# Peptides against a protein of PDB entry 2Q3Z, part 186

Target 1, 272 residues: chain A of PDB entry 2Q3Z
Amino acid sequence: YVLTQQGFIYQGSAKFIKNIPWNFGQFEDGILDICLILLDVNPKFLKNAGRDCSRRSSPVYVGRVVSGMVNCNDDQGVLLGRWDNNYGDGVSPMSWIGSVDILRRWKNHGCQRVKYGQCWVFAAVACTVLRCLGIPTRVVTNYNSAHDQNSNLLIEYFRNEFGEIQGDKSEMIWNFHCWVESWMTRPDLQPGYEGWQALDPTPQEKSEGTYCCGPVPVRAIKEGDLSTKYDAPFVFAEVNADVVDWIQQDDGSVHKSINRSLIVGLKISTKS
Target 2, 254 residues: chain A of PDB entry 2Q3Z as posed
Amino acid sequence: YVLTQQGFIYQGSAKFIKNIPWNFGQFQDGILDICLILLDVNPKFLKNAGRDCSRRSSPVYVGRVGSGMVNCNDDQGVLLGRWDNNYGDGVSPMSWIGSVDILRRWKNHGCQRVKYGQCWVFAAVACTVLRCLGIPTRVVTNYNSAHDSNLLIEYFRNSEMIWNFHCWVESWMTRPDLQPGYEGWQALDPTPQEKSEGTYCCGPVPVRAIKEGDLSTKYDAPFVFAEVNADVVDWIQKSINRSLIVGLKISTKS

## One batch from the design tools (peptide; made by RFdiffusion4, then SolubleMPNN)

Design b2_p27_4_s3 (from b2_p27_4, 12 letters changed)
Fold by OpenDDE base, seed 1:
Structure b2_p27_4_s3 (fold): chain B 272 residues (1-272), chain A 27 residues (1-27)
Amino acid sequence: as target 1 above (272 residues)
Amino acid sequence: MLTAEPKSFEFVERPPPADAGKILEAK
């Protein structure tokens, strides 16, 4: 979780699991310096350097900062996400083979956002940074991962009387989604929530005004404790959301139907 | 306190090949 520099990232679908080799390279030359630069350009440091530095002994704080800084949303973060297959003005997310090249590109170009990333790229870079900073971290893949945008723990589709989807598909289920889990104590929570904490660096929803997610105890997610900071409802929905079809009738009535064809959640954790 | 009933999900440690993430279409 700290020492391993080469690994695999799981992708594909629940039925067709795939993996790619990945060079995390947290101990390669200059990577630690880049990780420190990442901390020194974060919005909290720029706002109050003394306060930020005083909190860097907390893996909870650092984890949250890293989850926000791996994406370039709201800050000078590392990666710009793109999912529309138009990568001609950058590097295809599918072409990356490690975190080191990404981090070096980011630093060498004056902390300009690297084009482009998707979930596994975000997760892998976050994993590298967190490991480099001494936080035990692993990449996690969740198949059929839900993106709940309204915090109701549902993925909702609106359908007409013929079953055709109406409107935009704002809420979605990814074939797979990747994030990281980091091992840490949680002195900011009640006893028992130490251990693996989920962190999601892919920009999906804002948390306290920033595109970041976590840390949230994996235990809290497993037990359904959605009051636990940070972002428990969102992470819970990623692995536990129900899919609901709202069927609109001509008479103006709306029928709620649970869609059993889309089952959310199949989590794969890496060994290192 | 907001709580929800957790669903069953499995933790698997197995590596498969790389594909771009796609949105699953509702059926």
Scores: peptide ipSAE 0.019, ipTM 0.462, DockQ to the pose 0.021; fails the geometry check
Fold by OpenDDE base, seed 2:
Structure b2_p27_4_s3 (fold): chain B 272 residues (1-272), chain A 27 residues (1-27)
Amino acid sequence: as target 1 above (272 residues)
Amino acid sequence: MLTAEPKSFEFVERPPPADAGKILEAK
């Protein structure tokens, strides 16, 4: 979880699981320096360097900073996400084979955002950075992963009387989504929430005004305790959301139906 | 304070071939 520099990232679908080899490279030359630069350009450091530095002994704090800084939303973060298959002005997310090249490109171009990333790229870079900083971390893949935008634990679709989806699909289910889990104590929470903490560096939703997610105890998610910081409802929804169809009838009435054909959540964790 | 009953999900540890993330369409 800290020492392994090469591994696999799981992709594909629940029915057709895939993987890619990935070079995390947390111990390659210059990577630690880049990770330190990442910390030194984070908004909290820029606002108050002394306060930020004083909190870097906390893996909770550092994890949250890294989650925010791996994406370039809101800051001088590492990666710009793109999902529309238009990658001509950068590197296709599918082309990356490791975190090292991404981090080096970011640093070498004056901390300019690297184009482009998707979930596994974000997760892999976060994993590299966290491991480099001494935090045991693994990449996690969740199949049929829900993106809940309003923290109601539902993926809602609106349909006409013919069952056709109406309006924009703002909420979505990914065939797969990747994030990281980091091992840490949680002195900021009640006892028992130490261990694996979920962190999601893919810019999906803002947490406290920043595109970041976690850390949240995996145990809290498993037990349904959504009161625990950070972002428990969002992470819970990724693995447990219900899909609801709002069906508008000819008479203008709306019927709510639970769509049981769309099952959210099948988690795969790496052993190392 | 928000609480919810967790749904069952499985943990799998095995490596298969690569795909890009895609949105699943509601059926």
Scores: peptide ipSAE 0.018, ipTM 0.532, DockQ to the pose 0.021; fails the geometry check
Fold by OpenDDE base, seed 4:
Structure b2_p27_4_s3 (fold): chain B 272 residues (1-272), chain A 27 residues (1-27)
Amino acid sequence: as target 1 above (272 residues)
Amino acid sequence: MLTAEPKSFEFVERPPPADAGKILEAK
């Protein structure tokens, strides 16, 4: 989880799992320097360099910083996300084959955001950076991955009387979503939460004002401890949310229905 | 303490070809 530079990222759907080869390249020339630059341009460093540096011995702190800095939201982060299939002014997320080119482009262009990324690209770059910084990390894929926007552990669809989804579909279920898990101790938590921690660098929701997510113990998610920092409810919902259909009738009445046909969460943990 | 009963989700590892992220319609 630190030494392997080449691996696979799982994609597709729960029924049709796919993968792509990926070059993480955490030990390639100059990558460590780029990762250090990433830390040195993070908002916390810019605000108070001494305090930021003093905390870099904590994989919890570093993991959270990296989660925020892999996306360019709110900072000089690495990647700009785009999902509308309009990539003419950049590189299609589907075109990337490794993290090294992305990181080099970012650095070589004065830490300008690289266009474009999607979840697996964000996750892969985060994995590279974290591994480079000595934190054992793997990319994980969750099929039928929920994006809960209101922390109620539900994905809510509003439907008309004919069952057609209405509104902007703010809450969503991805066919797949990728994030990373990093191995670390959690001295900031009660005993037993050491081990794999989920971190999500894809800018989905803000955590403490920044587009970052985690680290949260995988164990906490497995056991349903939603009080555990960071962002346990959100990560829990990604893998455990229930789907609720709000059926709007012509008379203005609304019927709540639990959608049991759509099962959120099928997690694949990678070995590389 | 906020708690929720978690669903069991499978940790599976299977490897075929690439696809872009898409929003799934609830059925």
Scores: peptide ipSAE 0.016, ipTM 0.515, DockQ to the pose 0.021; fails the geometry check
Fold by OpenDDE base, seed 5:
Structure b2_p27_4_s3 (fold): chain B 272 residues (1-272), chain A 27 residues (1-27)
Amino acid sequence: as target 1 above (272 residues)
Amino acid sequence: MLTAEPKSFEFVERPPPADAGKILEAK
């Protein structure tokens, strides 16, 4: 979780699990320096360097910063996400084989965003950075992963009377989604929530105004305690959301139906 | 305090070949 530089990232679908080899490379030359630069360009440091630095002893604080800085949303973060299959002006997310090249490109180009990433790339880079900073971290894959946009723990689809989806899908279920889990104590929470904490660096929803997610105790998610910071409802929904169909009739009536064909949540962790 | 009942999900630990992430089709 800290020492392993080579690993596998799980991908594919719930029925057909896949994996790719990945070089995390947290001990390669210059990588630690790049991780420190990442901290030094974060918005909190730029706002108040002394306060930011004073909090870097907290893996909770650092984890949250890294979650936000691995994506380039809102800041000078590492990766630009793209999902439209138009990667000609950069590197296809599917082409990456490790975090080292990504981090070096970011630094060498003046901390300009690297094109492009998707969930496993974000997660893998976050894993590298967190490991560099001494935080035990692993990549986690969730199959049938829900993206809840309105914090109601539901994935909602609007359908006509024929069952056809109407309008644009705002909420979605990924065939797979990757994030990281980091081992840390949680002195900011009630006792018992130490251990694995979920962090999601893929820009999906804003948390306190920034595209970041976590840390949230995995235990809290497993027990359904959504009062725990950070972002427990969102992470809970990723693995537990119900799918709801809103069926509109010609008379204007709307029927709510639970979609039992779409089951959210099948988790696999990276071997280490 | 927000509390919810967790749904059961299967934990699998095995490595296979990779594809890009995509949105599942709703049925």
Scores: peptide ipSAE 0.024, ipTM 0.532, DockQ to the pose 0.021; fails the geometry check

Design b2_p27_4_s4 (from b2_p27_4, 12 letters changed)
Fold by OpenDDE base, seed 4:
Formats: sequence, structure tokens, C-alpha cells
Structure b2_p27_4_s4 (fold): chain B 272 residues (1-272), chain A 27 residues (1-27)
Amino acid sequence: as target 1 above (272 residues)
Amino acid sequence: MLTAEPKSFEFVEHPPPADAGKILEAK
């Protein structure tokens, strides 16, 4: 989890799982230096360098910083996300084969955001950075992954009387979504939450005002303890959300229906 | 304390190829 530089990222669908080879390259020349630059340009460092540096001994703190800095939202982060299949002014997310080129491009262009990433790219870069910083990390793929925007543990679709989805699909289910799990102790939590912690660098929702997510104990998610920091409800929803259809009738009445055809969190894949 | 009943997850490892992330259509 720290030493392996070559790996696979799982993609596709729950029914048809695919993988791509990925060069994490955490030990390639200059990559550690780039990871340190990433820390030195983070908003917390810029605000108070001494305080930021004093906290870098905490994998919890560093993990949270990295989850925020891998995306370029609201900071000098590494990657700009794009999902509309219009990548002509950059590199298609599907074209990347490793983290090294991404990180080098970022650094070589004065920490300018790299175009473009999607979930597995974000996760893979985060994995590289965290490994460079000595934190055991793996990429995790969740199939039928929910994006809950209101932390109610539901994916809600509004439908007309004909069952057609109305309005902006703000909440969504990804065919797959990737994030990372990092191994760390959690002295900031009650005993028993050491081990794998979920971190999500894909800019889906803001946590404490920043597009970051985690770390949250995988155990807490598995046990349904949503009180644990950080972002337990969001991560829980990614893997456990129920799908609800709000069906508007002709008379203006709205009926709630549980959509049992859409199952969130069908399968989670990770490299052992 | 906010708690929810977790669903059981199956962890499965699978082999290549690469597809972009797509939104699943609600059924």
C-alpha cells in the first residue's frame, strides 16, 4: 500500500467490472518534492504556515488537506474535474495512465490546475500523494455510488405523473465512483476506529467550506455510526443511500415511492 | 448520536477495461 507503484483502478459497472492499469509512481524522481509543494500551497499553510506544519505529523490532518488539494476547487489544487465529454482544451480524463505526469504538469506550470480529471483520476493522484507522505493508501471503487447533496441519506428523484424525471438531477448515482482509503490511527475519535479511513478528493460536496471529504473510519460507515468525523453521512450515503421517487400527480399531490430498482453500493472493489 | 442501518456490501475485484463515469438513469 505504500511500496507498490504500479496498480489497477477498477471501473465499469456492477455487472461489468473493468480495470485500468495505473502508475502511481510515488517513488519516482521529484514526486515527493511535488507532494511537499502541494502541502506548502494549501490554504491552511498560506493562512498560518507554523500551525499547518505543526499538524503535518497527523495523518488525519494531512489526509484531509490532500483530499482538498487534489482538486483545484477553491485553491491551487492539482486537478480540474470535468464530466461533459468536452476535453478539447486539455487532456481527457480517460487518457491518463498514471499520477506522475499529472503531478509534474501541475508543478511545472506553476501549480496551475491540470485539465482534466474524473473520480478515478482524483483518487489515483490522492493515492500517490498520500503514499509519498508515508500514509498507506489504496484506491477504492464503489459501483452504483450515490451523490447525496443534502445529507439525508437518500437519492431523491422528482418525477411527473408519467414517471419522467423532472428538474435538474442534482442528486445522482454514479455507475462507479472512486475514492481512497488510508490506514491511520484515529486518536481524535473513540477507540476502535483505527484502520482504513475513507477520503474522497473528487469535488462533490463541501466539508467545512472546502471541497474535501474525510477521513472517516470505514468501520464507522460499515456500522452506521454517522457521528464520526469527518463527513460520515456523505460517505455513508455514497454506499448506502436509498433511492426515493417523488411522483407528482396531475392534481399537484406528491407521492413518495421507494425505488427498489436502483440499489446504491452494490459492490465495492479495491486492490487487496 | 446519528445512526443508520448499514447495507451489506459485497467487495469484488474485477479485471479491465476503462469506462468514464456516467450518471445512472433512474429507473
Scores: peptide ipSAE 0.023, ipTM 0.507, DockQ to the pose 0.021; fails the geometry check
Fold by OpenDDE base, seed 2:
Structure b2_p27_4_s4 (fold): chain B 272 residues (1-272), chain A 27 residues (1-27)
Amino acid sequence: as target 1 above (272 residues)
Amino acid sequence: MLTAEPKSFEFVEHPPPADAGKILEAK
């Protein structure tokens, strides 16, 4: 984990799994310095440097900071996400082959956001940074990954009497989504939640006012303990959400139906 | 305490082609 600089990121679909080679490059020249800069430009440091630095011994704290700083939402973070195939003013997310170039571009342009990232790019950069900081980390790919916006553990679609989707599809299911898992103790939780912790640097939902996610114990997700900080309901929904159709009838009544054709969390790919 | 019943999911490792993340259309 910490020592591996080259690897693969899994992509595609549950039926047709793909991967890309990726250079994490956590030991390449200057990368550690860039990771330290990333910490030094985070909002918590800018607000109170002494307090932020005093907490950097905690992988829980650092993981959460990195999750927020890999995306440029709310801060001077590394990557700007874009999914609309309009990448002419930057680099296509599909063009990246490693984290090193991204991090160097970010630093060399005065910590300006790098255009552009998607989930695997965010995850890969987070993985590099966390590894640089000595936190064992791996990239995880979930197929049929849900984005729950209201923390109700449901992906909800509204349909007319003909079954046609109405309104904006604010909630969604990704064909695949990537995040990271980091190994750490959780002294801030009850015993037994040490081990792999999920962190999601893709800007999907705000946690405590910042686009960040985790760390949350993978065990908590597997056991359905949604009270566990951080962001357990969101991460649980990524892998376990149910899809619900709200069907409006001609008489104005609304029928709730579980959509069994859309299954969330079919496969999770990662190094064991 | 909020609890939910987790679904079982499979962990898999795989070989090299790449696609961008896409939103699945509701069926």
Scores: peptide ipSAE 0.025, ipTM 0.517, DockQ to the pose 0.021; fails the geometry check
Fold by OpenDDE base, seed 5:
Formats: sequence, structure tokens, C-alpha cells
Structure b2_p27_4_s4 (fold): chain B 272 residues (1-272), chain A 27 residues (1-27)
Amino acid sequence: as target 1 above (272 residues)
Amino acid sequence: MLTAEPKSFEFVEHPPPADAGKILEAK
């Protein structure tokens, strides 16, 4: 988890799992220095360097910072996300084969955002950075992963009487989504929540005003303890959300129906 | 305390694929 530089990221579907090779390259020349630069340009450091540095011994704190800084939302972060298939002014997310080139591009261009990333790219870069910083980390793939935007643990679709989706889908289910799990103690929580912590560097929802997610104990998610910081409801929804159809009738009435055909969190895959 | 009942899901840890070398050569 710390020492492995070459790995695989799982993709595809729950029924047909695919993988891509990935060079994490956390021990390649200059990568550690880039990871330290990433910490030194984070908003918390810029606000109060002494306070930020004093907390860098905490993997909880560092994990949360890295989750926010891997994406360029709200800060000088590494990657710009794009999903519209218009990648002509950058690099297609599908073209990346490792984290090293991404991190070097970011640093060499004055910490300008690298174009472009999607979930597995964000996760892979976060994995590299966290490993560089001595935090055992792995990439995790969830199939049929929910993006809950309103923290109600539901994916909601509005449909007409014919079952056709009305309006733009605000909430969605990814065919697959990648994030990272990092091994750490949680002295900020009650005993028993040490171990794997979920962190999601893909910019999906704001947490405390920043596009970041976690760390949250995987145990808390498995046990349904949504009071556990950070972002337990969001991560729980990624793997457990119910899908609800709001069916509008001609008379203006709305019927709530549980969609049993769309199942969130079918399978989670990671390298052993 | 906010609690929810987790749904069951399959968690699978995968070893490196047998054709890992071929996959690397194909990219």
C-alpha cells in the first residue's frame, strides 16, 4: 500500500470488471517534493502556515487536505474534472497511465490545474500523494455508485406518467466510481474506528465549504453510523442510497415509488 | 444520532491480473 508503485485500477461494470494498469510512482524523483508543494499551497496553509504545519502529523488532517487539493475546485489543486468528452485543449482522462506525469505537469506549470481528470484519475493521484506522505492507501472502485446532492440518502428521479425522466438529472448513479481508502488511527473519534478510512477527491459535493470528502471510517459506513466525521452521510449514500421515482400524474399529483431496478453499491473492488 | 441500515454489497479484493504484463504492453 505504501511501497507498491505499479498497480491496477478497476473499472467497467459490476458484471464485467475491467482493470487498467496505473503507475502510482510515489518514489520517483521529485514526486515527494511535489506532494509537499501541494500541502504548501493549500488554503489552510495560506491562511495560517503555522497552524497547518502543526497538524501535518495527523493523517486525518492530511488526508482531508489531500482530498481537497487533488481537485482544483476552490484552490490551486491538481486536476480539473471534465465529463463532456471535449478534451481537445488538454489530455483525455482516459489517456493517463500514471500519477507521475500529472503531478509533474502540475508543478512545472506553476501549480496550474491539469486538464483533465475523472474519478479514477482523481483517486489515483490522491493515492500517490498519500503514499508519498507515508499513509497506506489503496484505490477503491464502487459499481453503481450514487451521487447524492441533497444528503437525503436518496437518488431521486422525476418521471411523467409514461416513466420518462423529466428535466435534467441532478442526482446520478455512476456506472463505477473510484475513491481511496487510507489506513489511519482516529483519535478524534470514539475507540474502534481505526483502520481503513474513505476519502473521495473527486469534486462532487462540498464539505465544510470545500470540495473534499472524508476521512470517514469504513466501519462507520458498514455499520450505518452516519454521525461519524467526516461526510458519513455522503459516503454512505454512495454505496447504500435508495433510488426513488417521483411520478407526476396528469392531475398534478405526485406518486413516490421505490425503483427496485436500480441498485446502488452492487460491488466494491480493490487490489489486495 | 443519525443512523441508517446499510445495504448489502459485495466487496472483492483482487490480486494482480494474470495478464498484467499484456495489459501494460497494450497501452
Scores: peptide ipSAE 0.026, ipTM 0.514, DockQ to the pose 0.025
Fold by OpenDDE base, seed 1:
Structure b2_p27_4_s4 (fold): chain B 272 residues (1-272), chain A 27 residues (1-27)
Amino acid sequence: as target 1 above (272 residues)
Amino acid sequence: MLTAEPKSFEFVEHPPPADAGKILEAK
């Protein structure tokens, strides 16, 4: 994990899995310095440098900081997300072939947000940074990944009596979503939650006021322990959410139906 | 303690080409 600089990121769909080659490049010249700059411009450092620095020995703390700083939401983070196919004022997320160019662009432009990223780009940059900082990390792809916005472990669609979706789809299922898993101990948790921890740098929901996610033990997700910090319900929903249709009837009643045609968390792919 | 019944996950290693992330359409 830490030593591998070239790899693949899995994309596509559960039925048609794709990959792209990716240069993580965590040992390329200047990348470590850029990763240190990333830490030194994080909101926690700016608020209290001494406290931030004292906590950098914790991979839990560093992982959470990196999750927040890979996206530019709420801070001087690396990447601006965009999903509407309008990339003319930047670089298409699909054009990136490695993390090194992104990180160098970010630094060379005074820590200005790089346009643009999507989930795999966020994950890949996070993977590079975490590996550079000595944290064993891998990119993970989940097919049919849910984005739960209200922490009820459901993806909810509202439908009229004819089954037509009403209003905007606030909650969504990605054909695929990428995040990272990092290997670390969890002295802040009960015994047994050491190992792979999920971190999601794609800005989806705020955690403690910042667009970041994790670390949460993969074991906790697998076992359904949603009390485990950080962000266990959200990460659990990404892979386990049920899809629910709320069907409004003419009499004003609402019928709840489980949508079995949309299955969340079909496959999770990663390089071992 | 909040608990939920977990689904089974399949971890798969994969090889082929690049696509952008898209939202699945609800049926």
Scores: peptide ipSAE 0.033, ipTM 0.567, DockQ to the pose 0.021; fails the geometry check

Design b2_p27_5_s1 (from b2_p27_5, 9 letters changed)
Fold by OpenDDE base, seed 2:
Structure b2_p27_5_s1 (fold): chain B 272 residues (1-272), chain A 27 residues (1-27)
Amino acid sequence: as target 1 above (272 residues)
Amino acid sequence: LSSLTDEEVIDSIPDSEKDDITQRPIG
């Protein structure tokens, strides 16, 4: 984990699994320094440097900061996400081959956001940063990954009497989504939640006012303990959400139907 | 929740020629 500089990230779909090689490069020259800059430009440091620095011994705290700082939402973070295939004013997310170039570009341009990233890019950069900071971390891919926006653990679709989707989809399922899992103790939680913690740097939902996610114990997600900080319902939904169809009939009545054909969640954890 | 190790995935990787590597909504 910490010692591995090259690896693979899984992409594609549940039916057509792909992978790409990725250079995490956590030991390359200057990368640790860039990671420290990332910490020093985070909103908490800017607000109170002494307090922020005093908390950096906590992988829970640092993990959450990194989750927020890998995306440029809300702060001077590293990456700007884009999913509309319009990448002409930057670098296509598909063009990246490693975290090092991204981090160097960010630093060299005065901590300006790098264009562009998608989930695996966010996850990979987060993985690099966390590894640099001594936190064992791996990239995780989840196929059929749900994005629950209202924390009800459901993906809801509105359909007409013919089963056709109506209106804009607010909630959705990704073909795949990537985040990271980091190994840490959780002294802030009840005993038994040490181990792998999910962190999601892709800006999907705000947590405590910032686009960040986690850390949340993988065990808590597995056991369905949604009260566990941070962001357990959101992460749980990514891998376990139920899909509900609201079918509007011609007479104006609405029927609720559980969609059993759309199965959310198939998680792949990288061993190294 | 379904999970696989990377070793298990490597052994069962299907032909992915038809799938885009971009992240996109489904369903």
Scores: peptide ipSAE 0.388, ipTM 0.737, DockQ to the pose 0.261; fails the geometry check
Fold by OpenDDE base, seed 5:
Structure b2_p27_5_s1 (fold): chain B 272 residues (1-272), chain A 27 residues (1-27)
Amino acid sequence: as target 1 above (272 residues)
Amino acid sequence: LSSLTDEEVIDSIPDSEKDDITQRPIG
């Protein structure tokens, strides 16, 4: 979890699982220095360097910072996400074979965001950074992963009488989604929540005004403790959301139907 | 909530080249 530099990331779909090899490369030359630069350009450091540095002994704090800094949405973060198949002005997310090239490109271009990433790229880079910083971390894949936008633990689709989706999809289910789990104690929580903590660096929803997610105890998610910081409802929904269809009729009436054909959540954790 | 280890995945569901590796919405 700290020492492994090469591994596999699971992709594809629940029915047809794929994997790719990935070079995390946390011990390659200059990578640790780049990870430290990442911390030194984070918004909290820029606001109050002394306070930020004093908290870097906390894997909870560092994990949350890294979750936010791996994406570039609110800061000088590492990666720009893109999902529209237009990658001509950068590198296709599918072309990456490891975290090292991404991190070196970011640093060498003055901490300019690297184009482009998708979920597994974000997760893999976060995994590298966290491992560099001495935090045991693994990449996880969740198939049929829900993206709940309104924090109601539901994925809602509007459909006509023929089952066709109407309007723009606000909420969605990913074929797969990747994030990381890091091992840490949680002195900021009640006893018993030490262990694996979920962190999601893919920019999906804002947490306290920043595109970051976690850390949240995996145990809390399993037990349904949605009051547990950080972002328990969102992570819970990724693996447990129910799907609801709002079926619109010609007369303007709407029927609510639970969609039992779309089962959210099949999580795979790595042993490396 | 369903969770599997990579060992369980290898045993129960074989890898396939049928699906694209891009992240995309379903449903």
Scores: peptide ipSAE 0.392, ipTM 0.740, DockQ to the pose 0.253
Fold by OpenDDE base, seed 4:
Structure b2_p27_5_s1 (fold): chain B 272 residues (1-272), chain A 27 residues (1-27)
Amino acid sequence: as target 1 above (272 residues)
Amino acid sequence: LSSLTDEEVIDSIPDSEKDDITQRPIG
């Protein structure tokens, strides 16, 4: 989880699982230096360098910083996400074969955001950075991954009388989503939450005002302890949300229906 | 919560030619 530089990332759908090879390249020349630059341009460092540096011994702190800095939202982060299949002014997310080129491009262009990433790209870059910083990390894929926007642990679809989804589709389920899990102790939590911690660098929701997510103990998610920091409800929903359909009838009434056909969450933890 | 190891997934990978590798909404 620290030494492996080559691995696989799982993609596709729950029914049709795909994988791609990925070069994490955490030990390639200059990559560690780039990871240190990433830390030195983070908002917390810019605000108070001494305080930021003093906290870099904490994998909890560093993990949270990295989750925020891998995306370019609200900072000088690495990647700009895009999902509309319009990538002509950058690099298609599907074109990347490793983290090294992304990180080098970012650094070489004055820490300008790299276009473009999707979930697996974000996760892979985060994995590289965290490994560089000595934190055992793996990429995780979750099929039928829910994006809960209102922290109610539900994915709610508004549908017309024909079952067609209406509205902005703010809440949704991804065919797949990738994030990372990092191994760390959690002295900031009650005993027993050491081990794998979920971190999500894809800019889905803000946590404490920043597009970052985690770390949250995988154990807490499995046990349904949503009180644990950070972002337990969101991560829990990604893998366990129930789906509810609000079906509008001809008379304007709305019928609530539990959608049992959409099963949220099939998480794959990688060994590489 | 359903989880699989990568080894378990590799052993059970279905025909994936029909699936898009891009991240997209479902449902």
Scores: peptide ipSAE 0.393, ipTM 0.737, DockQ to the pose 0.262
Fold by OpenDDE base, seed 3:
Structure b2_p27_5_s1 (fold): chain B 272 residues (1-272), chain A 27 residues (1-27)
Amino acid sequence: as target 1 above (272 residues)
Amino acid sequence: LSSLTDEEVIDSIPDSEKDDITQRPIG
């Protein structure tokens, strides 16, 4: 998890699983220095350098900083996400073959955001950075991954009497989504939550005012302990949300329908 | 959640069967 520089990332859909090779390149020349620059430009460092530096021995603290800094939302982070198939003013997310080129581009252009990334690119870059910093990390793919907007553990669709979607589609289910899991102790929690921690660098929802997610114990998610920091309800929903259709009738009545055709969550963890 | 809603089960809404490698919504 720390020493492996090449690996595979799972993509596609639950019915058509695909994988691509990826060069994490955590030991390539200059990559560690770039990871340190990433820490030195984070908002917490800019606010209070001494306090930030004193906390860098904590993988919990560093993991949360990295999850926020891999995306360029709210800060001088690495990647700008884009999903509309319009990549002409940058690099297509599908063109990347490793983290090294992305990190070098970011640094060499004065820490300007790199265009563009999608979930696996965010996850892969986060994996590289965390490995560079000595934190054992792996990329995880979840098929039929839910994006819960309001932490109610449901994906809710509003429909008319004909079953047609009404209003804005704020909540959604991805064909696949990628994040990382990092191995660390959790002295900030009750005993028993050491081990793999989920971190999500893709900018989906704000956590404490910043587009970041985690760390949250994988054990807490498995056991349904949603009180554990950070962002347990959101991560839980990614793999366990139920889908509900709210069907409005002409008379103003509303019917709640459980959608069993959309099954959320099929998680694959990599071995390397 | 409204207490005035009737509960039903819908199985007819299909999942996405596309095999595109890009990340995209299925619903």
Scores: peptide ipSAE 0.352, ipTM 0.702, DockQ to the pose 0.250

